# Peptides against a protein of PDB entry 3H8D, part 26

Target 1, 122 residues: chain A of PDB entry 3H8D
Amino acid sequence: DMKRQQRFFRIPFIRPADQYKDPQNKKKGWWYAHFDGPWIARQMELHPDKPPILLVAGKDDMEMCELNLEETGLTRKRGAEILPRQFEEIWERCGGIQYLQSAIESRQARPTYATAMLQNLL

## One batch from the design tools (peptide; made by RFdiffusion4, then SolubleMPNN)

Design b1_p10_6_s1 (from b1_p10_6, 4 letters changed)
Fold by OpenDDE base, seed 4:
Structure b1_p10_6_s1 (fold): chain B 122 residues (1-122), chain C 122 residues (1-122), chain A 10 residues (1-10)
Amino acid sequence: as target 1 above (122 residues)
Amino acid sequence: as target 1 above (122 residues)
Amino acid sequence: MATLEQLLPK
């Protein structure tokens, strides 16, 4: 059901090697998530020193958040929630559309809001 | 001066990809540090999916903790401080003696308690 | 996590 609430989140992470350096010397990564209702539909990681990681439900389940949204505590984490566009902008820049499309075509993608929207677009 | 207090610390880290998984599915890394007085002498990282990282002062300054001990807050972090042997055991297993020796021989190592102890041993 | 090589100084 596409009536599920679509919510998006972003949190930073610091590499272990940068843990105890001054902020200016900490190369920051970013963890992104799209939740389709209680369950994750897409996940994305921006790294300062390697290519982005794109993940879609069904294909990449083992590498994605395995907790439902409530269990993550993301909704209670100040500043974590972002607007849909704030996720999609990065997703598109990183080739997320093609990645998800490929997952759909290979029948690896679990149906989600994300797959539905893509199929609306194409 | 070797009268400086030698203190050792260990903290875990979780890979970003494992951030929101159940504990059993979180592959844990470990960050180790040896402080010779206020400044770090050795640093070490145990990773679940790559070789250990060994770092020594003078040679690896840019990859090591750049804060003095007080600034890190490690002394105030519950459970972070460990016994010397708890560090040295891992250090030795990972080839730390050879690594530090190599750094000394190449004149890359800054003199620390660690370099002094090694020179006592050899 | 970055590879060891990625963590080395540039």
Scores: peptide ipSAE 0.016, ipTM 0.596, DockQ to the pose 0.081
Fold by OpenDDE base, seed 3:
Structure b1_p10_6_s1 (fold): chain B 122 residues (1-122), chain C 122 residues (1-122), chain A 10 residues (1-10)
Amino acid sequence: as target 1 above (122 residues)
Amino acid sequence: as target 1 above (122 residues)
Amino acid sequence: MATLEQLLPK
């Protein structure tokens, strides 16, 4: 059912190697998530010192958030929720459309709101 | 994914030593950045009284902009965005090709659009 | 039960 609520979240993270360094030496990464209802559909990780990580449901389940949306507490975390475009803009810049498309073509992507929207776009 | 949007920016800066001097005595430097999608790939600093500083992702992360493109506000700063050639011309003049090449050869450079383009060039 | 912190990028 594509009538599920689409919600997007972003939280910063500090690299494990920087966790105990002085604040000025802690470079932030960014963790993004798209939830299609209670289930994660896409995940994206921006790192200061390595390429972005794009993940899509079905293909990358083992590397993605395994908690349902309610369990994450993200809905209750101030400043975590972002607008769809705030996610999509970064997703697009990171080659997310191609990544998801390839996952669909390889039959690795499970159906989500994201896969449906891509079908409409192309 | 090499389909990320490549964006280039340039902003002037006044040397700290000149901040409180008369306008005529404030020599401007220039800060340049190449963003490969949301992450910085190259940074370049032109100074009036010292050699240029060239920085490439992976090698020089600690000295480079640690903000993602959106966080910098550069996309919203009038006159900050420049054409690719406006960056590349200066980069080339400053020996950027060799600098990046050396970083690749030493395995210090992380893959970016810039490293990919250099591979095509050489 | 995994926590969000455990799932954050490392």
Scores: peptide ipSAE 0.025, ipTM 0.277, DockQ to the pose 0.200
Fold by OpenDDE base, seed 5:
Structure b1_p10_6_s1 (fold): chain B 122 residues (1-122), chain C 122 residues (1-122), chain A 10 residues (1-10)
Amino acid sequence: as target 1 above (122 residues)
Amino acid sequence: as target 1 above (122 residues)
Amino acid sequence: MATLEQLLPK
């Protein structure tokens, strides 16, 4: 339902090995989060040297953000919040639709805004 | 030679995926560095979910710290500096002797305090 | 302690 606010965030991260390098030699990864109200619904990580990691609530809780949105401080981090399509475009490119669909079919996914929207599309 | 000061450092790192978790659910990695004077001679990384990474100067320059010791700020980071044996014990457990020896034999290793000490032992 | 925050661009 549309009662809860959908908010999306992205932050870069630098690998520990690249910490003490010149900027041009640092390979950035990207951490993405979709919050359905105060709770995370989807998480995604782009890595410079391994496949993307996709995570969905219910299935991957132990690997996802445990903090509620306010606790993360993301809403107060300048430049962290992104538009819905900025998240969704990457999610789609990484096979997120298939990943979430599979989680729904196996009954591993917790119902979220994301599961609802996907089920509307299919 | 003993002209240059040998200093060793260790800092923990948290994986991006574990950033927003309770402390008990964060799997720490460990980043180690051996500095031969102002320049890094060996680097080592312990990961919670993959094999250790060993790096030696000359061979692995592009993957190692590019900053000189003073630029890193490690000497000013409380608790970062460790005793030589604290580094060496982990290095040995991770197969560092064999790794460095192989780099020496293939002429990939830059001469450092580490290469000299190993060649004295062998 | 080194945290992810230290690895983020400022």
Scores: peptide ipSAE 0.018, ipTM 0.588, DockQ to the pose 0.062
Fold by OpenDDE base, seed 2:
Structure b1_p10_6_s1 (fold): chain B 122 residues (1-122), chain C 122 residues (1-122), chain A 10 residues (1-10)
Amino acid sequence: as target 1 above (122 residues)
Amino acid sequence: as target 1 above (122 residues)
Amino acid sequence: MATLEQLLPK
């Protein structure tokens, strides 16, 4: 079969508490997604005032994007798609390798492009 | 001087984690505001998965709406304005009376219509 | 819709 396309996306969000503050006083969060073909493989959320959230397919399905890529509209949203390294750099800084590795070892992770890449690395 | 108009508003929000879930799987939060004239007197946030947030002017200024009422655009947003009791009922259920009373007693609260009403009640 | 970080699960 044809190899699935790996695509990465990032969108900003604001805390409700900051909604009606001056622009300079709004702290931005960032939502990240890695899609392995039509379905999400990894999700990550950067917050200004709490630890990052890391999520991997199979383990964290109920907390992750449950729409297929086309249904999200992300491919049609200007500026949403990012380079692979723009995702991976943040993923690594947040301890994503360790998080995914633990999910594989505990047999919680669903096999994805991400799990395959990690298994090749280790 | 003319008495300031008391106006109440409510708007919904969604958690970033729920952004790309099916509609039935999106848990809604609610942002509430009480304006005493042009400036906010009380703010309240209902969350689906954590305790409500109560905020009072003077004590919690840095966490509250810092725009005047006109600047928020709330008066022009369809369905945003609510009845006084729609705010007060939730405020009371969340322990708002006790919260505001404590803020008055600790001299943290800025005098507002809300503080005046509470002082009349007690 | 705007999203709120404060409501996201840990």
Scores: peptide ipSAE 0.019, ipTM 0.588, DockQ to the pose 0.117; fails the geometry check

Design b1_p10_6_s2 (from b1_p10_6, 3 letters changed)
Fold by OpenDDE base, seed 5:
Structure b1_p10_6_s2 (fold): chain B 122 residues (1-122), chain C 122 residues (1-122), chain A 10 residues (1-10)
Amino acid sequence: as target 1 above (122 residues)
Amino acid sequence: as target 1 above (122 residues)
Amino acid sequence: MATLEQLLPR
């Protein structure tokens, strides 16, 4: 539904192995989330030492954020919110379109703003 | 040297993917450290979704804690310090003896309490 | 415990 607010967030994470190092020796990963209204629609993780992780609602629920947006506190975390394109650019580079498309075709994806937009694109 | 204090620590970590979930849905990993005096001698990580990681001083310095013990604050973290056997039992199960032995044989390991004890055992 | 919350910029 077009009426739901689409909001995007990004936060860095440091691997446990890098916890006790100088900043220059910490390799940051990045955690991304797309919230379609109160609930997550897509999640994405960039890692310094392994392939990107892509997750879509319905298919990957158990691996995704299960809190509603307000519960996460992300909206109150300074610098966490990003522009839609900042999410989409990374999503595209990581093969997100193909990933979501496959989830739709296999009937694993639950309907979200993301699925709807993909349907319009294709 | 027998005069250096051997101290062992364990702390849990939660994967970024599990950050925003109910506790029951968070799969904890465990980070272990053996400090030989002020400096780390061995590090070990148990993961819910990948093989254990074993690290030894000299060989794996870049992946290990680079802070001295006091800088980590581990000694002041309630419940973090564990008994020697609590570390060694997991180390053994994860193949730590073989790992350290190989590091010694390849001359990658720097001398520590851990290397000395292994030499005595073999 | 190591969490994302602890790693976020202040």
Scores: peptide ipSAE 0.022, ipTM 0.598, DockQ to the pose 0.061
Fold by OpenDDE base, seed 2:
Structure b1_p10_6_s2 (fold): chain B 122 residues (1-122), chain C 122 residues (1-122), chain A 10 residues (1-10)
Amino acid sequence: as target 1 above (122 residues)
Amino acid sequence: as target 1 above (122 residues)
Amino acid sequence: MATLEQLLPR
């Protein structure tokens, strides 16, 4: 069903190469997640030194968060939850629409709220 | 309201330069329309010798079909009506998503079924 | 503060 709760999250990350450096030398990336109910539908990563990574359920399951929403503890992390548009704005700038579209057309994408919304548009 | 009937149409056109030429020398373009109820929401034109044209209500009103759906007679033209996907497939290949998106973000686009669908996605 | 490492597959 598509009446599941849609929740979006963002957390910073420090790349392994900078983990032991001075704070000023620790470049931050950003990890984004869209959960369609308990399971992730989309994931995105903004890196300080490489292209962004887009991931969609079904196609990229091995590279995405494997924990259900409750297991992540994201709902309990202050400042981690974001508005839908805060995710979608970055998603669209990174070419997420086309990425998900291609995943659907290649039959790689698992049906989610994200796929349903896209298919309502296209 | 967004519960209006969504109907899509396609008709060929002959460019003015070829109007009097032999049939084999008349290159066809394609005119596409999406009507959200009685009024056009999107228009698209595929040309044999120039880039496609994308048009959205609000932004491009002066360049789009000015007739309401009934006035066009499209509903009475056999073979003119097409499936939503037959429109959307071409629309997306022509960059229609981004075109409409930009029209919304610049506050040029009139609210339609098309804008609503896009905003549900983004 | 949460980090990506906490959510990466093991």
Scores: peptide ipSAE 0.031, ipTM 0.359, DockQ to the pose 0.225
Fold by OpenDDE base, seed 1:
Structure b1_p10_6_s2 (fold): chain B 122 residues (1-122), chain C 122 residues (1-122), chain A 10 residues (1-10)
Amino acid sequence: as target 1 above (122 residues)
Amino acid sequence: as target 1 above (122 residues)
Amino acid sequence: MATLEQLLPR
């Protein structure tokens, strides 16, 4: 029974090294989050100068957002919420399907909407 | 940062075999739940004629309550909510500390308030 | 509201 609302968010971040540089020298990354109800199910980080980071609940909890969705304030941040496909396109391009699948097979992934959908696909 | 409210609940259940018997022949079990914020962290079932069942999030998700706390209606059920110690006393007597510890060590337990508290104790 | 620094791992 997975009737929780699925919501997706994206916010830019600036590398620590670029924080105090002139705007033209600040290379943006992008932080993505998929929330399954109040809790994060997947997290993804696009960096300007290193490989993307993919994270899934259960496996990567210590590296993921620990706040529930309301605590983050993301729902109130203009422009932060994105469409499911806007998340999924990037997720797929970065090998997210394989990453999540491996986490499921190794019993590291906590069951979420994301794991259920993947199991439906395969 | 575990600032979520910890809430504990207990409700009686009747064995399927006893469901339609006279009241005097219905032996009650007890269903216990520890919610870490909106999601269940631990579940425990006391049965009249079989060993207690202990369940922890991450390891036993498929056997645990899948509804968030608000969806269960437990917060609105008179007499359902119990004190932390009322849960913990039974948990400890049933070997819950060892069960959760083993789940942590095997990387089967999802981090929750319960896992954090245990790690603080040991 | 949480800041980026609070949301992202340090």
Scores: peptide ipSAE 0.026, ipTM 0.265, DockQ to the pose 0.534
Fold by OpenDDE base, seed 4:
Structure b1_p10_6_s2 (fold): chain B 122 residues (1-122), chain C 122 residues (1-122), chain A 10 residues (1-10)
Amino acid sequence: as target 1 above (122 residues)
Amino acid sequence: as target 1 above (122 residues)
Amino acid sequence: MATLEQLLPR
């Protein structure tokens, strides 16, 4: 239920071609995740050279984290955990509200904290 | 000159979407590099879901490693160094001979061990 | 091993 921890994480990734260049020449992507308790609710990827990818539980399970939070090791990865707003700000900018809304309306979204919050907003 | 060490390296990479899935569900890419002495001569990337990328010095400098070998740390990365044939086999399969040949013919390729070997072959 | 994806635009 909604007593579950809502925890957010972000990790960078580098394009293969940029792996062994100077840091300033590495165009970084960013992998974001929202965990609703032990399980992922939303995932998002910022790319340096293509549109962001938005993913929501239920609809996009096959492309999302399949491990529970403990299994990921994210909680033990220094600097990975971020504040809710650090996720939500990007999510909103990328059209995440509309994406999740559409998933709800099409009955594709699994109920999560995110779907509940959206219902409160709209 | 041709007394330089010819050293080859390979490292895997994971797609962002696969980062936190079971190992069997992680479709891996592979980054390959050929260093002619301290500087890269050829680079190659195998991707799980798109055609391979072939790169040769001179022509593709902007997309290739910009560090000298020592700076990369590859020589100190356990399991990264591979045998010449482990690189060449993939290179050949991917059409690397033709790619490098074309770069030579167009005067785009920087002279390297690789260009010299190709001249011996053809 | 690292998380990597696309190439530089050519």
Scores: peptide ipSAE 0.020, ipTM 0.615, DockQ to the pose 0.130

Design b1_p10_6_s3 (from b1_p10_6, 5 letters changed)
Fold by OpenDDE base, seed 1:
Structure b1_p10_6_s3 (fold): chain B 122 residues (1-122), chain C 122 residues (1-122), chain A 10 residues (1-10)
Amino acid sequence: as target 1 above (122 residues)
Amino acid sequence: as target 1 above (122 residues)
Amino acid sequence: MASLEQLLPK
């Protein structure tokens, strides 16, 4: 078995409501994704005006990226790929550890690299 | 290299102030220890009347068990050994993840199984 | 929530 590569990405987004505003009035958010091999394992959104959104595979599939990594084009987007720590630092501050753990305990989480790591820790 | 065995223990304790009180007046706390091989990696105390105490190797050595696991006699104490999750569940609820992470970042933590797992997660 | 398709350039 080949080990699945863990890759992390971040891209900015503008809220739909701000799409047609003057540039200075477009508040930027940040969209994060962790890919466990070809499929998304975790997703996170930082919004300028509301709490972060945390999503984990299995539990939140209907709200998460449905494309495999290659289909997203993220790997070809300049500056999109980030270091693992750049993802995990935000994930932690947003309560991601507890969120994922909760999903595991409620049996809503699909096994991913993230769940495995958490289960090794806890 | 042989993998060090991770073992977890919990024993009740009575506060010194309650030692000579009537049995019904002795408030019980809980002492937890995680051993990474022969040496303690994490210690935790739940007190009936104050916040939990969390301790990690390197940072808190002067407050932690100084004996190796065999010297403690914990392995021979009936009911003392607990499952990993029985430790980690309390550790998490008490803020242990953040406590350990903080110790790592400040370079006060000695590398242990616990630090390694946390670093894999974050 | 913004879909990935909306976030990525066309």
Scores: peptide ipSAE 0.025, ipTM 0.377, DockQ to the pose 0.123
Fold by OpenDDE base, seed 5:
Order: sequence, then structure tokens, then C-alpha cells
Structure b1_p10_6_s3 (fold): chain B 122 residues (1-122), chain C 122 residues (1-122), chain A 10 residues (1-10)
Amino acid sequence: as target 1 above (122 residues)
Amino acid sequence: as target 1 above (122 residues)
Amino acid sequence: MASLEQLLPK
């Protein structure tokens, strides 16, 4: 339902190859998540040297966060939570709308807040 | 010189996409390092879903550990240090001999214990 | 071990 709280998070990651380098030489990636209530609706990863990863519930469950929001501890991590637009801006730039739309059309996407909103926009 | 201590290490890593999954669903990669004295000679990464990464000093410095051995703390990490053969076995399977040889032939490899040993074998 | 947890703000 639209009553579920929509919460968004972003945390950095370092590539394995960059683990033991000076900070200036560590290329930072970004892990994003959209939680529709307790469960993830969309996941996204920005990489410094490869295409972004887009994941949507239903289609990409096996590659997505399987912990509920509380289990992740993200709500307790300082600076992790971001504004909806901070997620959506990147999502849009990465072709997330088309990605989600295709998942809906192929009947692979699980209904979420994200699918509902997309269908409202179309 | 051959007087330098050769030490080998292996530590696991988890893919960003697997960060928030049950342990059973986290595909583990492995980061390997060969230190020739205080400095790295070879680095290697085993991935669950992509080809291994092979790196050799001189050629791949920008992608390798730039900390000296002491700075890494690897010698203080329980279970991190491995036997030479535990490194070499994987290195060989991944085509490391050819990789290092090519780096030597192209004059890209920095002289290390590894280059010396390889040249002894050929 | 490389983990996202290690990079989270404290």
C-alpha cells in the first residue's frame, strides 16, 4: 500500500583491488537501495569503471538485498539515509525507468511502490 | 635478493550486491597477495562470477596493493597468511605463468622474487 | 575482508 514508508539509502564501497591503497587511489562505488516498507523495491550500484547495476524486486531478487530494512542496520548508520530524489535522480540517469518498465511488461517485476509510481507516470 | 622473506596471504571479499544477504547466498571472492619482502610482487583475485584478476609488480602497480606488508596488517590478521603453494596453485591455474612471462618479455614487470623464479623455470 | 560495513560512517 501507499501507506508504507518509502526510505532510501546510499553507502560507499571500495573495489577489492583498491582495498590496500592510499585513500586518494581508492575509487569509490556507491550502493543504493529503495525500501518500500520493510522490503527492498529497487537496488542500484554505481561503479567507477563499469556500467551501473540496476535491480528491481521480483526480477532480480537473487541479486538484491534479502534482509528487511531493520535487519540491515541502515537506519542506524549515520549518513546512510538519503532523500528520495537523491535516489531517483541517479535511477533515472541510469535508465531505471526503462529497466523497471521492461520488468513490468515482462511480468517479472513484483508490485511495489516503484511499479505503482511508474505506472502512474505512464 | 633471495634473502627477502616470501609471504603469501588470502582474504575473502563479498560482492557489493551480496552485502545484505543471508550468508548462504553471499558468493565469496578471494583476494591473494604475494609479498617479496615488504613489497607486493603479485596480486590475484578470484571472483565467483567473472574471470580472475592477475596483477604483477611493475606492470600493474596502479591496480595493486601499494601498502607495504606491515602497513596492511595482514601479518596480524588471523587466518590471512597462507602457504606459498596455496598461492601458486591458484596462480598457475589462472594462467599466471604466462601472464608474468608476458610482462617480463614486454619489459613491464619489475624484478621480483616471482620474476626470478619464473626465469629459473624457463 | 572487503565489506561495505567497513566503509560506513561511524
Scores: peptide ipSAE 0.019, ipTM 0.601, DockQ to the pose 0.063
Fold by OpenDDE base, seed 2:
Structure b1_p10_6_s3 (fold): chain B 122 residues (1-122), chain C 122 residues (1-122), chain A 10 residues (1-10)
Amino acid sequence: as target 1 above (122 residues)
Amino acid sequence: as target 1 above (122 residues)
Amino acid sequence: MASLEQLLPK
């Protein structure tokens, strides 16, 4: 069902070593998620001191959100939900199109709204 | 002043990727601190998927707690304070004696209660 | 309540 609601979220995190520093000395990371209906389709992590992590459903299930969207509480967390482009912009910058395409071609990706969109784009 | 109060603390942390998993699938890390009076003398981080991180004052200042003990709020966090041996046991297992000794010999370590104890032990 | 760290493999 490609009619499922597409929702995107972003929340910050910090490194334990930065927890007890002055605010100007804390390096913020960002956790992103794309939910295709109740289940995650893509996850992305921006880190201040290592390469971004890209994850796609089917291939990276063990590293991704395993909770139902409702169970995460993200929809009830103020400021967590973001616009589609706020996710996609970063996704593209991090090589997400190539990553997902490769997962499709290797038959690792679970079909999602994201895989469908990519197949129409190429 | 070697009469300063020695206090030890431990708090858990989790990886962002584990945040939205079932409890049994969250890998816990641990952050440790030894305060020699108001300032940190040693810091230690146990990670579920990388080697432990050992830090000593003088050598690793930029990576350690930079707040005064009172400013951290650790003394007011229930369950955060631990016994000296609860810190030292892990410190020793992780090679902390060798790490601190090396820092002393290289003249990187700031004098603390920890350095003084080590100098008496060897 | 706990910190979030960057530890997963890339």
Scores: peptide ipSAE 0.019, ipTM 0.605, DockQ to the pose 0.099
Fold by OpenDDE base, seed 4:
Structure b1_p10_6_s3 (fold): chain B 122 residues (1-122), chain C 122 residues (1-122), chain A 10 residues (1-10)
Amino acid sequence: as target 1 above (122 residues)
Amino acid sequence: as target 1 above (122 residues)
Amino acid sequence: MASLEQLLPK
């Protein structure tokens, strides 16, 4: 059911090598998540020195958040929640549409809001 | 001067992909540091899925802690400080002696307590 | 925190 609340989150991470450097010298990575109701639908990681990582439910469950949204505490983490467009903009730039489409075509993707919206777009 | 206090620290890190998984599924990395007085002499990173990273002052300054010890807050971080042997045991297992020796021989190493002790050993 | 291998010289 697509009545589920779609919520998006982003948190930074710092490489261990940068842990104790001046802020300007800390090359941040970014962890993104799309939750379709209580469960994650898409996950994405932006890294400063390597290609982005794209993950979709069903295909990449082992590499994705295994907690439901409430268990993560993300909704209680100040500044973590982002707008849908803030996720989608990066997702699209990183080739997320093609990645998800490929997962659907290979029957690896679990049906989510994301798969439904993609099928609506194409 | 080798009257400087030698202090050792260790903190864990979690990969972004494991950020929101059950604790048992979080593959921890470990960040290690040896401070010779206020400044870092050696740094080491243990990773769950890749070789350890060894770093020595002079050679690897750009990849190491750029703050002095007080600025890092490590002395105020509960559980971060470790015994010298807890660092050295891992350092030796990872080939740290050879790494530091190589840095000395190539004249890349900055003189530190670590370089002095190695020269005392060999 | 994330991987430090990314800090290695290219």
Scores: peptide ipSAE 0.016, ipTM 0.610, DockQ to the pose 0.095; fails the geometry check

